Peptides against a protein of PDB entry 1LOE. Designs and how they scored, part 4

Target 1, 181 residues: chain A of PDB entry 1LOE
Amino acid sequence: TETTSFSITKFGPDQQNLIFQGDGYTTKERLTLTKAVRNTVGRALYSSPIHIWDSKTGNVANFVTSFTFVIDAPNSYNVADGFTFFIAPVDTKPQTGGGYLGVFNSKDYDKTSQTVAVEFDTFYNTAWDPSNGDRHIGIDVNSIKSINTKSWKLQNGKEANVVIAFNAATNVLTVSLTYPN
Target 2, 181 residues: chain A of PDB entry 1LOE as posed
Amino acid sequence: TETTSFSITKFGPDQQNLIFQGDGYTTKERLTLTKAVRNTVGRALYSSPIHIWDSKTGNVANFVTSFTFVIDAPNSYNVADGFTFFIAPVDTKPQTGGGYLGVFNSKDYDKTSQTVAVEFDTFYNTAWDPSNGDRHIGIDVNSIKSINTKSWALQNGKEANVVIAFNAATNVLTVSLTYPN

## One batch from the design tools (peptide; made by RFdiffusion4, then SolubleMPNN)

Design b2_p13_7_s2
Fold by OpenDDE base, seed 3:
Structure b2_p13_7_s2 (fold): chain B 181 residues (1-181), chain A 13 residues (1-13)
Amino acid sequence: as target 1 above (181 residues)
Amino acid sequence: GYMRIGFSATRTV
């Protein structure tokens, strides 16, 4: 049995265990991914690779992650694309395609991407997002086109608590989002 | 068997 765990309560100015990509940075003890400018990508990776599956047996690990985020987006007329929690190959690089949240590069399923993401999507892209136009949580497997989505009402400027859990035995990924305050 | 985890965000417009 192997277990890896880590926690980052406060993000410092010299966060050695993070790999910053694009315009991602830390300020006021928070990880800031998106600058208030057009055509920007910001990412931060945990520097240590995570053992997701056993190469000998093929067994996939269970995992649980939790985080808190704040989005300031009072309306849909001047809003960024949203953000993701994602799992990707060790050498993953930021993607610059519009609307792909810096993670994917196509709405078409591409197994070579080897990327799974949970998106918190604040921008409606007609080509792949749910037709109701709602802000939503999505589970993305090798494509920006989510395999499942759920409408999510953003509470502007409020802290949201997220828990993401994967059960390898059932192959079920669960996502919960709450606004405790 | 190894991957990296992280967060990503974009602003297109």
Scores: peptide ipSAE 0.753, ipTM 0.968, DockQ to the pose 0.797
Fold by OpenDDE base, seed 1:
Structure b2_p13_7_s2 (fold): chain B 181 residues (1-181), chain A 13 residues (1-13)
Amino acid sequence: as target 1 above (181 residues)
Amino acid sequence: GYMRIGFSATRTV
């Protein structure tokens, strides 16, 4: 059985194992995805491609990932647009900004996207988000319109601990978020 | 098949 793992506890100014896209950069040992300006998009990719499925058997890998993130917006009641963890083709580039989170281009299912994301969505987009208007965690498959969502209360400026696990046998993706501090 | 993992964020306001 093949196993791949990595961890980054501190982000340096010359982080060679990351590919920075858009406005993404590192400062003070933190990965910062967006600039302190309006209409910004930032991404960071792990430089090494991940073996997600076996080309011969079609078997998909199990995986577990954990990370800590902070959303620090100047106005807690007006935060746009959100943060995502995603898996995409090796040559992936930033996609549409704003409510598309720099990851997707359509609310309609587009298999050519070949992208799966876990979104932490802070802004209600009427065209595709849950009608209750809650900030939410969503599972996105080839579309910004989530296949499943759960309400999430943003604690602005606080560190959130996230665990994402995928069970290939059951085809179930599990997401947990806690604010320990 | 190989893919890349990453993080993305957008700011409008």
Scores: peptide ipSAE 0.770, ipTM 0.970, DockQ to the pose 0.899
Fold by OpenDDE base, seed 4:
Structure b2_p13_7_s2 (fold): chain B 181 residues (1-181), chain A 13 residues (1-13)
Amino acid sequence: as target 1 above (181 residues)
Amino acid sequence: GYMRIGFSATRTV
Protein backbone atom coordinates (compact mmCIF):
# COMPACT_ATOMS: atom_id res chain seq x y z
CA THR B 1 0.00 0.00 0.00
CA GLU B 2 0.99 3.62 -0.42
CA THR B 3 2.74 5.07 2.62
CA THR B 4 3.56 8.65 3.48
CA SER B 5 5.77 9.55 6.39
CA PHE B 6 7.61 12.50 7.82
CA SER B 7 9.57 13.39 10.91
CA ILE B 8 10.62 16.63 12.52
CA THR B 9 12.91 16.21 15.50
CA LYS B 10 14.06 19.80 15.74
CA PHE B 11 12.32 22.92 14.60
CA GLY B 12 14.33 25.63 12.94
CA PRO B 13 13.71 29.33 12.54
CA ASP B 14 12.79 28.80 8.90
CA GLN B 15 10.64 25.72 9.10
CA GLN B 16 9.18 25.73 5.62
CA ASN B 17 7.20 22.54 6.06
CA LEU B 18 5.03 24.13 8.73
CA ILE B 19 2.20 26.57 8.41
CA PHE B 20 2.11 28.75 11.48
CA GLN B 21 -1.21 30.13 12.62
CA GLY B 22 -2.09 32.53 15.37
CA ASP B 23 0.69 32.84 17.87
CA GLY B 24 2.55 29.72 16.81
CA TYR B 25 6.27 30.04 16.20
CA THR B 26 9.59 28.29 16.66
CA THR B 27 12.23 29.07 19.24
CA LYS B 28 15.21 27.15 20.55
CA GLU B 29 14.45 24.38 18.10
CA ARG B 30 10.99 23.90 19.61
CA LEU B 31 7.61 24.51 18.13
CA THR B 32 5.85 26.88 20.47
CA LEU B 33 2.12 27.21 20.03
CA THR B 34 1.26 29.92 22.53
CA LYS B 35 2.91 33.08 23.70
CA ALA B 36 3.61 33.66 27.36
CA VAL B 37 0.50 35.79 27.70
CA ARG B 38 -3.14 35.28 28.46
CA ASN B 39 -5.71 34.75 25.75
CA THR B 40 -3.43 33.31 23.13
CA VAL B 41 -4.20 30.83 20.38
CA GLY B 42 -1.56 29.17 18.30
CA ARG B 43 -1.46 26.43 15.75
CA ALA B 44 0.95 24.79 13.38
CA LEU B 45 0.06 22.63 10.42
CA TYR B 46 2.23 20.31 8.45
CA SER B 47 2.38 22.03 5.11
CA SER B 48 1.93 18.95 2.98
CA PRO B 49 -1.63 17.66 2.84
CA ILE B 50 -2.07 14.07 3.91
CA HIS B 51 -4.07 11.54 1.94
CA ILE B 52 -6.48 10.39 4.62
CA TRP B 53 -9.10 8.59 2.60
CA ASP B 54 -9.77 7.38 -0.89
CA SER B 55 -12.30 9.61 -2.58
CA LYS B 56 -13.59 6.80 -4.75
CA THR B 57 -13.95 4.04 -2.19
CA GLY B 58 -14.19 6.06 0.99
CA ASN B 59 -11.61 3.85 2.62
CA VAL B 60 -9.70 5.60 5.37
CA ALA B 61 -5.97 5.20 5.76
CA ASN B 62 -4.27 3.65 8.71
CA PHE B 63 -1.90 6.00 10.45
CA VAL B 64 0.48 6.24 13.35
CA THR B 65 1.85 9.47 14.70
CA SER B 66 4.13 10.19 17.60
CA PHE B 67 5.20 13.43 19.19
CA THR B 68 6.46 15.01 22.35
CA PHE B 69 4.86 17.99 23.99
CA VAL B 70 5.43 20.15 27.03
CA ILE B 71 3.01 22.23 28.98
CA ASP B 72 4.92 24.61 31.18
CA ALA B 73 2.57 26.69 33.26
CA PRO B 74 3.53 29.20 35.94
CA ASN B 75 1.00 27.66 38.29
CA SER B 76 0.52 23.90 38.20
CA TYR B 77 -2.89 24.22 39.79
CA ASN B 78 -4.22 26.81 37.39
CA VAL B 79 -3.64 25.77 33.81
CA ALA B 80 -5.79 26.59 30.81
CA ASP B 81 -6.68 25.51 28.35
CA GLY B 82 -4.79 22.70 26.71
CA PHE B 83 -3.10 21.22 23.70
CA THR B 84 -4.42 19.27 20.73
CA PHE B 85 -3.33 17.13 17.87
CA PHE B 86 -5.84 17.46 15.07
CA ILE B 87 -6.69 16.57 11.51
CA ALA B 88 -8.72 19.09 9.57
CA PRO B 89 -9.48 20.34 6.07
CA VAL B 90 -6.50 21.64 4.15
CA ASP B 91 -7.67 25.23 4.46
CA THR B 92 -8.31 25.00 8.19
CA LYS B 93 -7.85 28.15 10.24
CA PRO B 94 -7.80 28.81 13.97
CA GLN B 95 -11.19 28.35 15.53
CA THR B 96 -12.53 29.46 18.88
CA GLY B 97 -9.96 29.92 21.61
CA GLY B 98 -10.10 29.14 25.28
CA GLY B 99 -11.79 25.88 26.04
CA TYR B 100 -12.42 25.23 22.38
CA LEU B 101 -8.65 24.86 22.02
CA GLY B 102 -8.54 26.76 18.75
CA VAL B 103 -9.97 23.73 16.97
CA PHE B 104 -13.74 23.77 17.42
CA ASN B 105 -16.58 26.24 17.74
CA SER B 106 -19.31 24.20 19.37
CA LYS B 107 -20.05 21.48 21.84
CA ASP B 108 -22.74 20.32 19.46
CA TYR B 109 -21.80 17.92 16.72
CA ASP B 110 -20.95 19.93 13.63
CA LYS B 111 -20.13 17.77 10.65
CA THR B 112 -19.11 20.81 8.64
CA SER B 113 -15.98 21.21 10.73
CA GLN B 114 -14.62 17.93 9.35
CA THR B 115 -12.15 17.89 12.20
CA VAL B 116 -10.87 15.15 14.46
CA ALA B 117 -8.74 16.01 17.44
CA VAL B 118 -7.01 14.40 20.35
CA GLU B 119 -7.13 16.89 23.16
CA PHE B 120 -4.93 17.14 26.18
CA ASP B 121 -7.25 19.28 28.18
CA THR B 122 -5.95 21.01 31.27
CA PHE B 123 -9.03 23.02 32.15
CA TYR B 124 -12.47 21.91 33.21
CA ASN B 125 -15.26 23.45 31.19
CA THR B 126 -18.48 22.54 32.94
CA ALA B 127 -20.53 22.72 29.78
CA TRP B 128 -18.86 19.80 28.04
CA ASP B 129 -16.00 18.24 30.01
CA PRO B 130 -16.26 15.13 32.18
CA SER B 131 -18.03 15.90 35.41
CA ASN B 132 -15.19 14.68 37.60
CA GLY B 133 -13.27 17.81 36.67
CA ASP B 134 -10.07 15.91 35.93
CA ARG B 135 -7.58 17.00 33.36
CA HIS B 136 -8.04 14.54 30.58
CA ILE B 137 -7.24 13.20 27.19
CA GLY B 138 -10.17 13.32 24.83
CA ILE B 139 -11.05 12.20 21.36
CA ASP B 140 -13.04 14.88 19.60
CA VAL B 141 -15.00 14.40 16.41
CA ASN B 142 -16.54 17.57 15.01
CA SER B 143 -17.15 18.86 18.52
CA ILE B 144 -15.24 20.02 21.56
CA LYS B 145 -17.34 17.59 23.54
CA SER B 146 -15.25 14.46 23.43
CA ILE B 147 -16.69 11.14 22.37
CA ASN B 148 -14.38 9.51 24.88
CA THR B 149 -12.09 10.72 27.63
CA LYS B 150 -9.56 9.45 30.12
CA SER B 151 -8.15 11.21 33.13
CA TRP B 152 -4.62 12.48 32.70
CA LYS B 153 -2.28 13.88 35.30
CA LEU B 154 -0.27 16.80 34.00
CA GLN B 155 3.38 16.87 34.90
CA ASN B 156 4.09 20.54 34.56
CA GLY B 157 7.14 21.33 32.50
CA LYS B 158 7.83 17.70 31.65
CA GLU B 159 7.98 16.13 28.24
CA ALA B 160 5.08 13.85 27.44
CA ASN B 161 5.50 11.24 24.75
CA VAL B 162 2.38 10.57 22.73
CA VAL B 163 1.50 7.90 20.23
CA ILE B 164 -1.73 8.08 18.27
CA ALA B 165 -2.74 5.27 15.99
CA PHE B 166 -5.75 4.66 13.83
CA ASN B 167 -6.80 1.27 12.58
CA ALA B 168 -9.10 1.69 9.63
CA ALA B 169 -10.25 -1.91 9.64
CA THR B 170 -11.56 -1.67 13.17
CA ASN B 171 -12.24 2.06 13.14
CA VAL B 172 -10.38 2.37 16.42
CA LEU B 173 -8.23 5.30 17.43
CA THR B 174 -5.76 4.69 20.23
CA VAL B 175 -3.88 7.23 22.28
CA SER B 176 -0.94 6.61 24.54
CA LEU B 177 0.76 9.16 26.75
CA THR B 178 3.79 8.60 28.94
CA TYR B 179 6.15 10.73 30.94
CA PRO B 180 9.43 8.88 30.50
CA ASN B 181 11.48 11.19 32.70
CA GLY A 1 -9.43 13.09 0.30
CA TYR A 2 -6.66 15.21 1.65
CA MET A 3 -6.42 16.91 5.00
CA ARG A 4 -3.80 18.59 7.11
CA ILE A 5 -2.52 17.51 10.46
CA GLY A 6 -1.50 19.97 13.07
CA PHE A 7 -1.17 21.06 16.63
CA SER A 8 -3.14 23.67 18.50
CA ALA A 9 -3.01 25.20 21.92
CA THR A 10 -4.71 27.91 23.88
CA ARG A 11 -3.80 29.77 27.00
CA THR A 12 -6.17 31.84 29.07
CA VAL A 13 -4.45 31.84 32.44
Scores: peptide ipSAE 0.773, ipTM 0.970, DockQ to the pose 0.886
Fold by OpenDDE base, seed 2:
Structure b2_p13_7_s2 (fold): chain B 181 residues (1-181), chain A 13 residues (1-13)
Amino acid sequence: as target 1 above (181 residues)
Amino acid sequence: GYMRIGFSATRTV
């Protein structure tokens, strides 16, 4: 079985294996996706395309990814939209529609998007987010309207560890988030 | 088939 893996422990000033889009950049060994300004989109793609499925058999690969993130959001009324880990076509471009996390352009299901995202959503959008208004983790398939969500209590400024795993045999995506400190 | 993976974030307001 073929396996592809990579790791970026510290993000450098010349991170050649990333494609930066919008306002995304690296500083202080971290990937910074957005600035504290309105109407901003920031993305970073791994430069090498990933072989997700076998063209002959159609079998989709299993995968596991892990990352650490920090969100500074001391209050809920002056907060950014959140961020996603996403998988998209190789020519994916940043989307500028408000609330779509830079990945989608509609709350309607659009199979032509061919995009899957795990969202860490810090802004309540009444039109599509869970009605309880909680910050949440969501699984998004071809739409910003998550197919499944779970409430998530943000620890402001703390490092969160995330593990995302996909089991192709069961077609189940799992997301784990912990605050180890 | 090939795809790209990445991170994306926005701030609207």
Scores: peptide ipSAE 0.763, ipTM 0.969, DockQ to the pose 0.814

Design b2_p13_7_s3
Fold by OpenDDE base, seed 1:
Structure b2_p13_7_s3 (fold): chain B 181 residues (1-181), chain A 13 residues (1-13)
Amino acid sequence: as target 1 above (181 residues)
Amino acid sequence: GNVRLGFSATRTV
């Protein structure tokens, strides 16, 4: 079977392989998703579509992705709303902001979304988030209400290393996050 | 099927 891979270590002002949506942009070789204003949504898509399943056989590809991210909030105790990695239809556009993270529109399962996300959620939304109120990592399938979550302690302004892997044989998605420093 | 990979973030405060 064919393997496809890509990597971006530095981001330029005219990054041709990214589709910027909402307030997403690049500065100082960094991809910046939100502006320093209230009520902002920003997204960036890898421009090349990825073939991840065969419609005839139903076979799904294995994949591994890794990245680093930084949340840099002026107030560590008041951070809203979060950051996501997501997989969506090729024509995907920004969705509802705020607690929906620009990726979903409903807490109810909506198969028409056709979107899977790994959320790094910094803000507690009573209607769908885990009742303990912890910041958390979540796996979202066609809904902002995660199918599984794990508490996560934000280190404001620090780089987090993330690895996401999908095993098609077991249908298991794994997520790991570490702060190396 | 084909998909796109992406990042998204929102800020309220």
Scores: peptide ipSAE 0.752, ipTM 0.967, DockQ to the pose 0.891
Fold by OpenDDE base, seed 4:
Structure b2_p13_7_s3 (fold): chain B 181 residues (1-181), chain A 13 residues (1-13)
Amino acid sequence: as target 1 above (181 residues)
Amino acid sequence: GNVRLGFSATRTV
């Protein structure tokens, strides 16, 4: 079995293994994706490409990723738009902002996107989000309209621990989120 | 095939 792994515990000002896009930057040893302004889009990519798809067999690799994120909004009752972990083509660039989370451009399935995302969506977009209006975790495949969602309670300013795993044999992606503190 | 892993966020308010 071939295995690739990496870990970043602290983010420095010269983090050479990250590609910053849009308003993404590092400060105080944290990766910060958005500026403290309206209408901001920020992304950061791990600079090394990951081989997860076998072109000969069409098999996708198993993978597990874990991370911690914080959403810190001035108003806990008015938060937009959200945060995503995504997997995209090597040359991926920021996409539509706002409710599209900088990752997608359509609520319709678009195979040309070649992007899978796990969204942590803090804002209800009537056109595609679950009708209950809850903040939610979503699994997005080539569309901002999630193929599956789960209600999620934002704890403003708190660290959320996330684990995302993909089982290639079963084609199942699992997401877990906890607030340990 | 190769991909990149990343994080993204947007803010409008």
Scores: peptide ipSAE 0.752, ipTM 0.966, DockQ to the pose 0.882
Fold by OpenDDE base, seed 2:
Structure b2_p13_7_s3 (fold): chain B 181 residues (1-181), chain A 13 residues (1-13)
Amino acid sequence: as target 1 above (181 residues)
Amino acid sequence: GNVRLGFSATRTV
């Protein structure tokens, strides 16, 4: 089995294996996606394209990714939209529509987007988010309107560990989030 | 097929 793997434990000022888009940048060995200002979008892409399916057979690869994030959200009313880990076509560009996390441009399903995202959503958008208003983890397929969500209790300023795994045989994407400290 | 992996975030308000 052919395997592709990579790891970034510390983000440097000249992180050559990342493509920064919008306001995304590195500081203090961390990737920073948003600033505390209105109307910002920040993205960072792994520079190398990933071969995820066989064009001849259509077989899709299994994958596992893990990362650690920190969200500083001292209150619930003055918060950013959240962030997402996403998989998109190699020429993906930042999207500017509010609430779409820089990945999508509509709440409507659009198969031409060819984008899958795991969202960590900290802002309630009444038009598409779960009606309970909870901060949530969502799985987004070609739309900001998640196909599945789970409530998530944000611990302000704490490091969260995330594992995302895809099993091609079962076509199941799993997401786990823990606060180890 | 090839894709890119990434992180994205926004702040609207």
Scores: peptide ipSAE 0.733, ipTM 0.964, DockQ to the pose 0.826
Fold by OpenDDE base, seed 3:
Structure b2_p13_7_s3 (fold): chain B 181 residues (1-181), chain A 13 residues (1-13)
Amino acid sequence: as target 1 above (181 residues)
Amino acid sequence: GNVRLGFSATRTV
């Protein structure tokens, strides 16, 4: 069985294997998705399409992804919406609907979206987020309203390590987040 | 089928 893999340890100023959308860009060897202003969307896609299922057999691939992120959110009242790791059709475009993290455009389930996201949500939206108001990790399937969530205690300005794995045999997506320092 | 992987973030307010 064929395995496809890639890694980006440092983000350069001319990162040819990324497709930048909206306000996404690289600086200081980091991928920066948002600006500290209202009404912004920033995305970056790995340029090469990935085969995740066989069109004829329907077999789905296993995958594992890891990354490190930093969020600067010193208070709860002046925060961005958060960010996602997402999987979408190759022609995916940034979405401008408020609160949808640039990935979705509705809280209603829409199978035509064909988009799965793991959200790291720092802004409480009463219409779809968990009622406890906690910052949270969510698994989003074709909707900003997560099919499952877990409270996440943000450590402001510190690096978090994330591992996302999908097991095709069990159809289970797992997410782990740790602060190693 | 083919997909793309990516990261996305927004700031609404």
Scores: peptide ipSAE 0.719, ipTM 0.962, DockQ to the pose 0.797

## One batch from the design tools (peptide; made by RFdiffusion4, then SolubleMPNN)

Design b2_p14_1_s1
Fold by OpenDDE base, seed 1:
Structure b2_p14_1_s1 (fold): chain B 181 residues (1-181), chain A 14 residues (1-14)
Amino acid sequence: as target 1 above (181 residues)
Amino acid sequence: DGYKRIGFSATTSA
């Protein structure tokens, strides 16, 4: 497969609130997760943990997050493997690469993963991806096999604006992606 | 304990 680079805008070289893992690093304006080389995993964690649920009351927090990402692939028709936003245990380390996006290790539900992810998947894996072969956005809970997906048309080299919101009362996660430029 | 870390990940393959 063809390689690609993934970056997120509005990060500087002095982002000391990030924990870099694998090939992740920052430039003047971007957090770069991968370069266009084969078989890489790049991750970046926010150093401060977030309090998602209250252990005393059991209440789960609402949250909204937004970011901008860019995929730069030399061949827009053959792009592997994808970009992922995730929430994981505080001691999380890079997981299986390739189609597992560095976040999961199995297509089977594994509660010990304790990981939720929103994938922006550019490569079709026949074992778990939607059969239409479309690039897609997926919501992943303790498995690389998404609980829900929707088709997404990649615009190579363009900035994608993403908003992810979680409503604790309804237990619904919403994802929106737009290309404003 | 209710605490998690958020992050971003990306991969390439052969």
Scores: peptide ipSAE 0.678, ipTM 0.944, DockQ to the pose 0.659
Fold by OpenDDE base, seed 4:
Structure b2_p14_1_s1 (fold): chain B 181 residues (1-181), chain A 14 residues (1-14)
Amino acid sequence: as target 1 above (181 residues)
Amino acid sequence: DGYKRIGFSATTSA
């Protein structure tokens, strides 16, 4: 059985309003997306939309965001399916679960999803994941099949610090993950 | 219209 808990630490309701979807919930200092149970989808959205694209000028905004997440799995060798940061339409709802991470519905490019995600994928899906089978960070644009991936070693139960930055001028998305402790 | 929401998602399997 491949189950795990996915949580974001140092995250509370006093920081920003959230829209909870699926099994996601929050405590004073933690956002929990899933518990270590089977077949769950948990999401949380920041309630305030962000304006990242100007329809009049065509300009795209820069952004930098940081967060800390924890994956806590009963068995570190059997962890599914993954954690995802995403940017989606304002009315976004949970999508396909399992290997689609609740964010996408296809491995084929689907422009209608209008969704960009950074996945922290803990489970190998033969149909679209890198063939080496490694857990990985992926950048996903309108598809669960990442446009770019990098192997990532999970430290079970440890806090991972993430920084995601987008440079509109260069159209480059940068992802950094560290385990400081 | 250029507006998006940021979110987090996670899933588990059987």
Scores: peptide ipSAE 0.694, ipTM 0.948, DockQ to the pose 0.662
Fold by OpenDDE base, seed 2:
Structure b2_p14_1_s1 (fold): chain B 181 residues (1-181), chain A 14 residues (1-14)
Amino acid sequence: as target 1 above (181 residues)
Amino acid sequence: DGYKRIGFSATTSA
């Protein structure tokens, strides 16, 4: 694939401590997951774990998060594999690169992954992606094969505002992406 | 145990 850089210009209301994995790093204003080079996996974890499930009550927590990302590719029609927001076990490490986005290892459902992701997928992998070949947002549960997808028109070099919310009562995850003008 | 970490990931390939 074409070399592509992925950056997050806003990844939370407060600056959080980060655990960098692979090629990810940060500056004062930006988290950069990949540079415009080939064969990279860049990850960054918030150092503080979230308590998403209460063992005493069995209740699952609601959450809302927002961030702004930029995809910057020399060729907007031939970008890299994609960018992913994920929730994983606290000891998570980089997984398979390329089309697996550094988060998963299989298209088959693997409950041992214990990982949920929202993918912003910029490369069509025929083995699991929607057949229309569109760049897409996907919700991934323990598999790179999304349980649901929606086509998304990439604007190269532009900031995309994302909001991800989970409602525990309804068990619904919502994702919105906007390019503000 | 109910704890997870949130993160971001991105990949490039050949």
Scores: peptide ipSAE 0.676, ipTM 0.943, DockQ to the pose 0.656; fails the geometry check
Fold by OpenDDE base, seed 5:
Structure b2_p14_1_s1 (fold): chain B 181 residues (1-181), chain A 14 residues (1-14)
Amino acid sequence: as target 1 above (181 residues)
Amino acid sequence: DGYKRIGFSATTSA
């Protein structure tokens, strides 16, 4: 497979509110998750834990997050493996690489993972990805096999604007992605 | 306990 670089703009080189894992790091302008080398996992966590569930009331929090990411691959026709937004246990560590996106370890549902992810999957894994082979956005709950997917057209080297929102009342997670340029 | 961390991840392969 062809190597790919993933980055998020507007991050400083010495941001202390991020926990870097694997090959993740910051530059003057970007948070970079991977270099253009093979077999890497790069992650960055927001250092402050997020209170998602209220133990007293049982209420689950609503949230909205927005970010801009860039996938920059030398070969736009062979891009592996993908970019992922995730919510995981506070002590989360890098998981299986490659098609598991550094977030999961199985295509089977594993409640012990306690991880929800939105994948921006650029590489087709026949064992679990949609059979049409399209690059796709997926919602992953405790498994790399998405509970729902939608085809997505990668614009290599371009900034993608993403908004992810969760409505606890309806239990609906929404994802929007646009290429403004 | 109701707390999670948010993060980003990316991978490359051979």
Scores: peptide ipSAE 0.680, ipTM 0.943, DockQ to the pose 0.663

Design b2_p14_1_s2
Fold by OpenDDE base, seed 3:
Structure b2_p14_1_s2 (fold): chain B 181 residues (1-181), chain A 14 residues (1-14)
Amino acid sequence: as target 1 above (181 residues)
Amino acid sequence: DGYKRIGFSATTSG
């Protein structure tokens, strides 16, 4: 069996295990994905490719990841789009379409994208987001239009703890978000 | 080939 694990507790100015794309950067030991300006994309990839499927055995890997994030979005009319945790092809590049979180470029399902994302969406896009207009967590498979969503009450400026787990045997992705304070 | 990269992404709209 093969096991790969890693952790980053503090983000430094020279993170050699990250590939920064667009406006992504580190400051004050935090990973910052966007600037406070219009029409930007910021991404950060773990530099080492992850072996999620073994072509010889057919086995698909299980995984668990955890992270902490902070969002400031007190006014729903003046917010950014949110952010995603995503899994994509090794040569993945930032996408520039508005509202697509830098990962997708269409609400239509495109299997050639080979991209899965968990979105933490703070902006309501009428064309594809849940009709109730709530901020939400979504699971996105090859499309910005989530296959499943759940309303999420953002606590502005507070640290949220996220755990994402994938069970290969059941093909179930689980997302947990808590505010510990 | 069974390899992917993981990461984080965010955008601001125009």
Scores: peptide ipSAE 0.669, ipTM 0.946, DockQ to the pose 0.814
Fold by OpenDDE base, seed 5:
Structure b2_p14_1_s2 (fold): chain B 181 residues (1-181), chain A 14 residues (1-14)
Amino acid sequence: as target 1 above (181 residues)
Amino acid sequence: DGYKRIGFSATTSG
């Protein structure tokens, strides 16, 4: 496939320390996950872990996060493979590339993964993606095969504003994506 | 243990 670059132009907090993995890096302007090169995985983790589960009370934490990403592809009809927001064990390392988005290793449910992801999937993998072939947003729990998906139209080169919220009381993960320009 | 890290990931192929 044609090379595609994935970048995050806005993310918070502004002075958040990052752990870079694979080809991920940052400049003053943006966090770049991949350059325009083939067969690469780029990741960046917030250095500070989050406390999502209180072992004393059993309570699961609510959270809200927002960011702005840009996908730059030389050919808008050939964009691979995708961009992912994820929550993983603190010692997480890059996983399988390509259609597994560097986050998972199987389409089968694997509880040992302990990973939840929101994928912004730009490439159709017939083995697990929705059969309509649409680019999509997916919620992934311990598997690259999403438990829920929604079609999404990529605007190449444009900033997409994303808000992800988790409500522990209702066990609902909400994802919103808008193109303001 | 209740702690996780948030991250971003992207891949290319072809």
Scores: peptide ipSAE 0.711, ipTM 0.952, DockQ to the pose 0.659
Fold by OpenDDE base, seed 4:
Structure b2_p14_1_s2 (fold): chain B 181 residues (1-181), chain A 14 residues (1-14)
Amino acid sequence: as target 1 above (181 residues)
Amino acid sequence: DGYKRIGFSATTSG
């Protein structure tokens, strides 16, 4: 089947309390966004908001964050739909499920979303995903259609270490993913 | 106002 569980097993050193949405929950061991069941949306937000943009000065903040996630799929050749890290308005709620990853509602640019995401997309959606059909990492700005993508090879059941950094001076978002084990 | 929340999301489908 296409059912897959998505979990986060490690957070950065500044781990905060979490706000759970949809089917997301936590145990002492991990944050579980979904179980291997059909048609689910699971989200978790850091409780404390971050100040990314200063309205008085117009300055944008730098940030670096890291986490470790695990995808557990009954069938490594049929994995849906994906996992995403996102930055959204403080009152953000789950959005469209499935290929929209619970974060977006459109493949068209929607400035009202005010959401940036890094997707780890495990399922090919012909309407917006790269035509090669590869699982991929994507950077999404106010749309599920990524502004940039890179092919990514899933290691089922393995911990993936991710580092995401934003440089305000250069307006560059960097993403790294490694499977150390 | 410049404030955002960081989050994680995942979905499954039929």
Scores: peptide ipSAE 0.711, ipTM 0.952, DockQ to the pose 0.666
Fold by OpenDDE base, seed 2:
Structure b2_p14_1_s2 (fold): chain B 181 residues (1-181), chain A 14 residues (1-14)
Amino acid sequence: as target 1 above (181 residues)
Amino acid sequence: DGYKRIGFSATTSG
């Protein structure tokens, strides 16, 4: 794949301390997950864990988060593997790179992963991606093979505003992406 | 234990 940089220019209502993994780093203005280099994984975690379910009651919490990301590819027709929002075990480490987006290790469902991700997938992997070859948003549960996908038109170098919400009562994850003009 | 971390990830390949 072509070298591609992925950055987050805005994230969270309250900016928290970050745990950087791989090539991820931050400046005053942005979180950079990858620079335009080959064969890399860049990750950043909010240092503060979230409490998603109560062990005493079994209740699952709702959550809403928002962020703004930018993909900058030298060649818009040859973009790298993708960008991912994920929720993982607190001790999560970078996983398989490339098409696995540094978050998963298999297209087969692996409950031990305990990871949910929203992928902004910029590269077509024949083995698991939608057959139309479109760049897409996907919801991934314990597998790089999305349980649901939607075609997405990348605007290279432009800020995309994302809102992700989880409704525990309905068990529905909602993703909204817009390119403001 | 009910705790998770939120993160972001991106990858490049060859």
Scores: peptide ipSAE 0.690, ipTM 0.946, DockQ to the pose 0.661; fails the geometry check

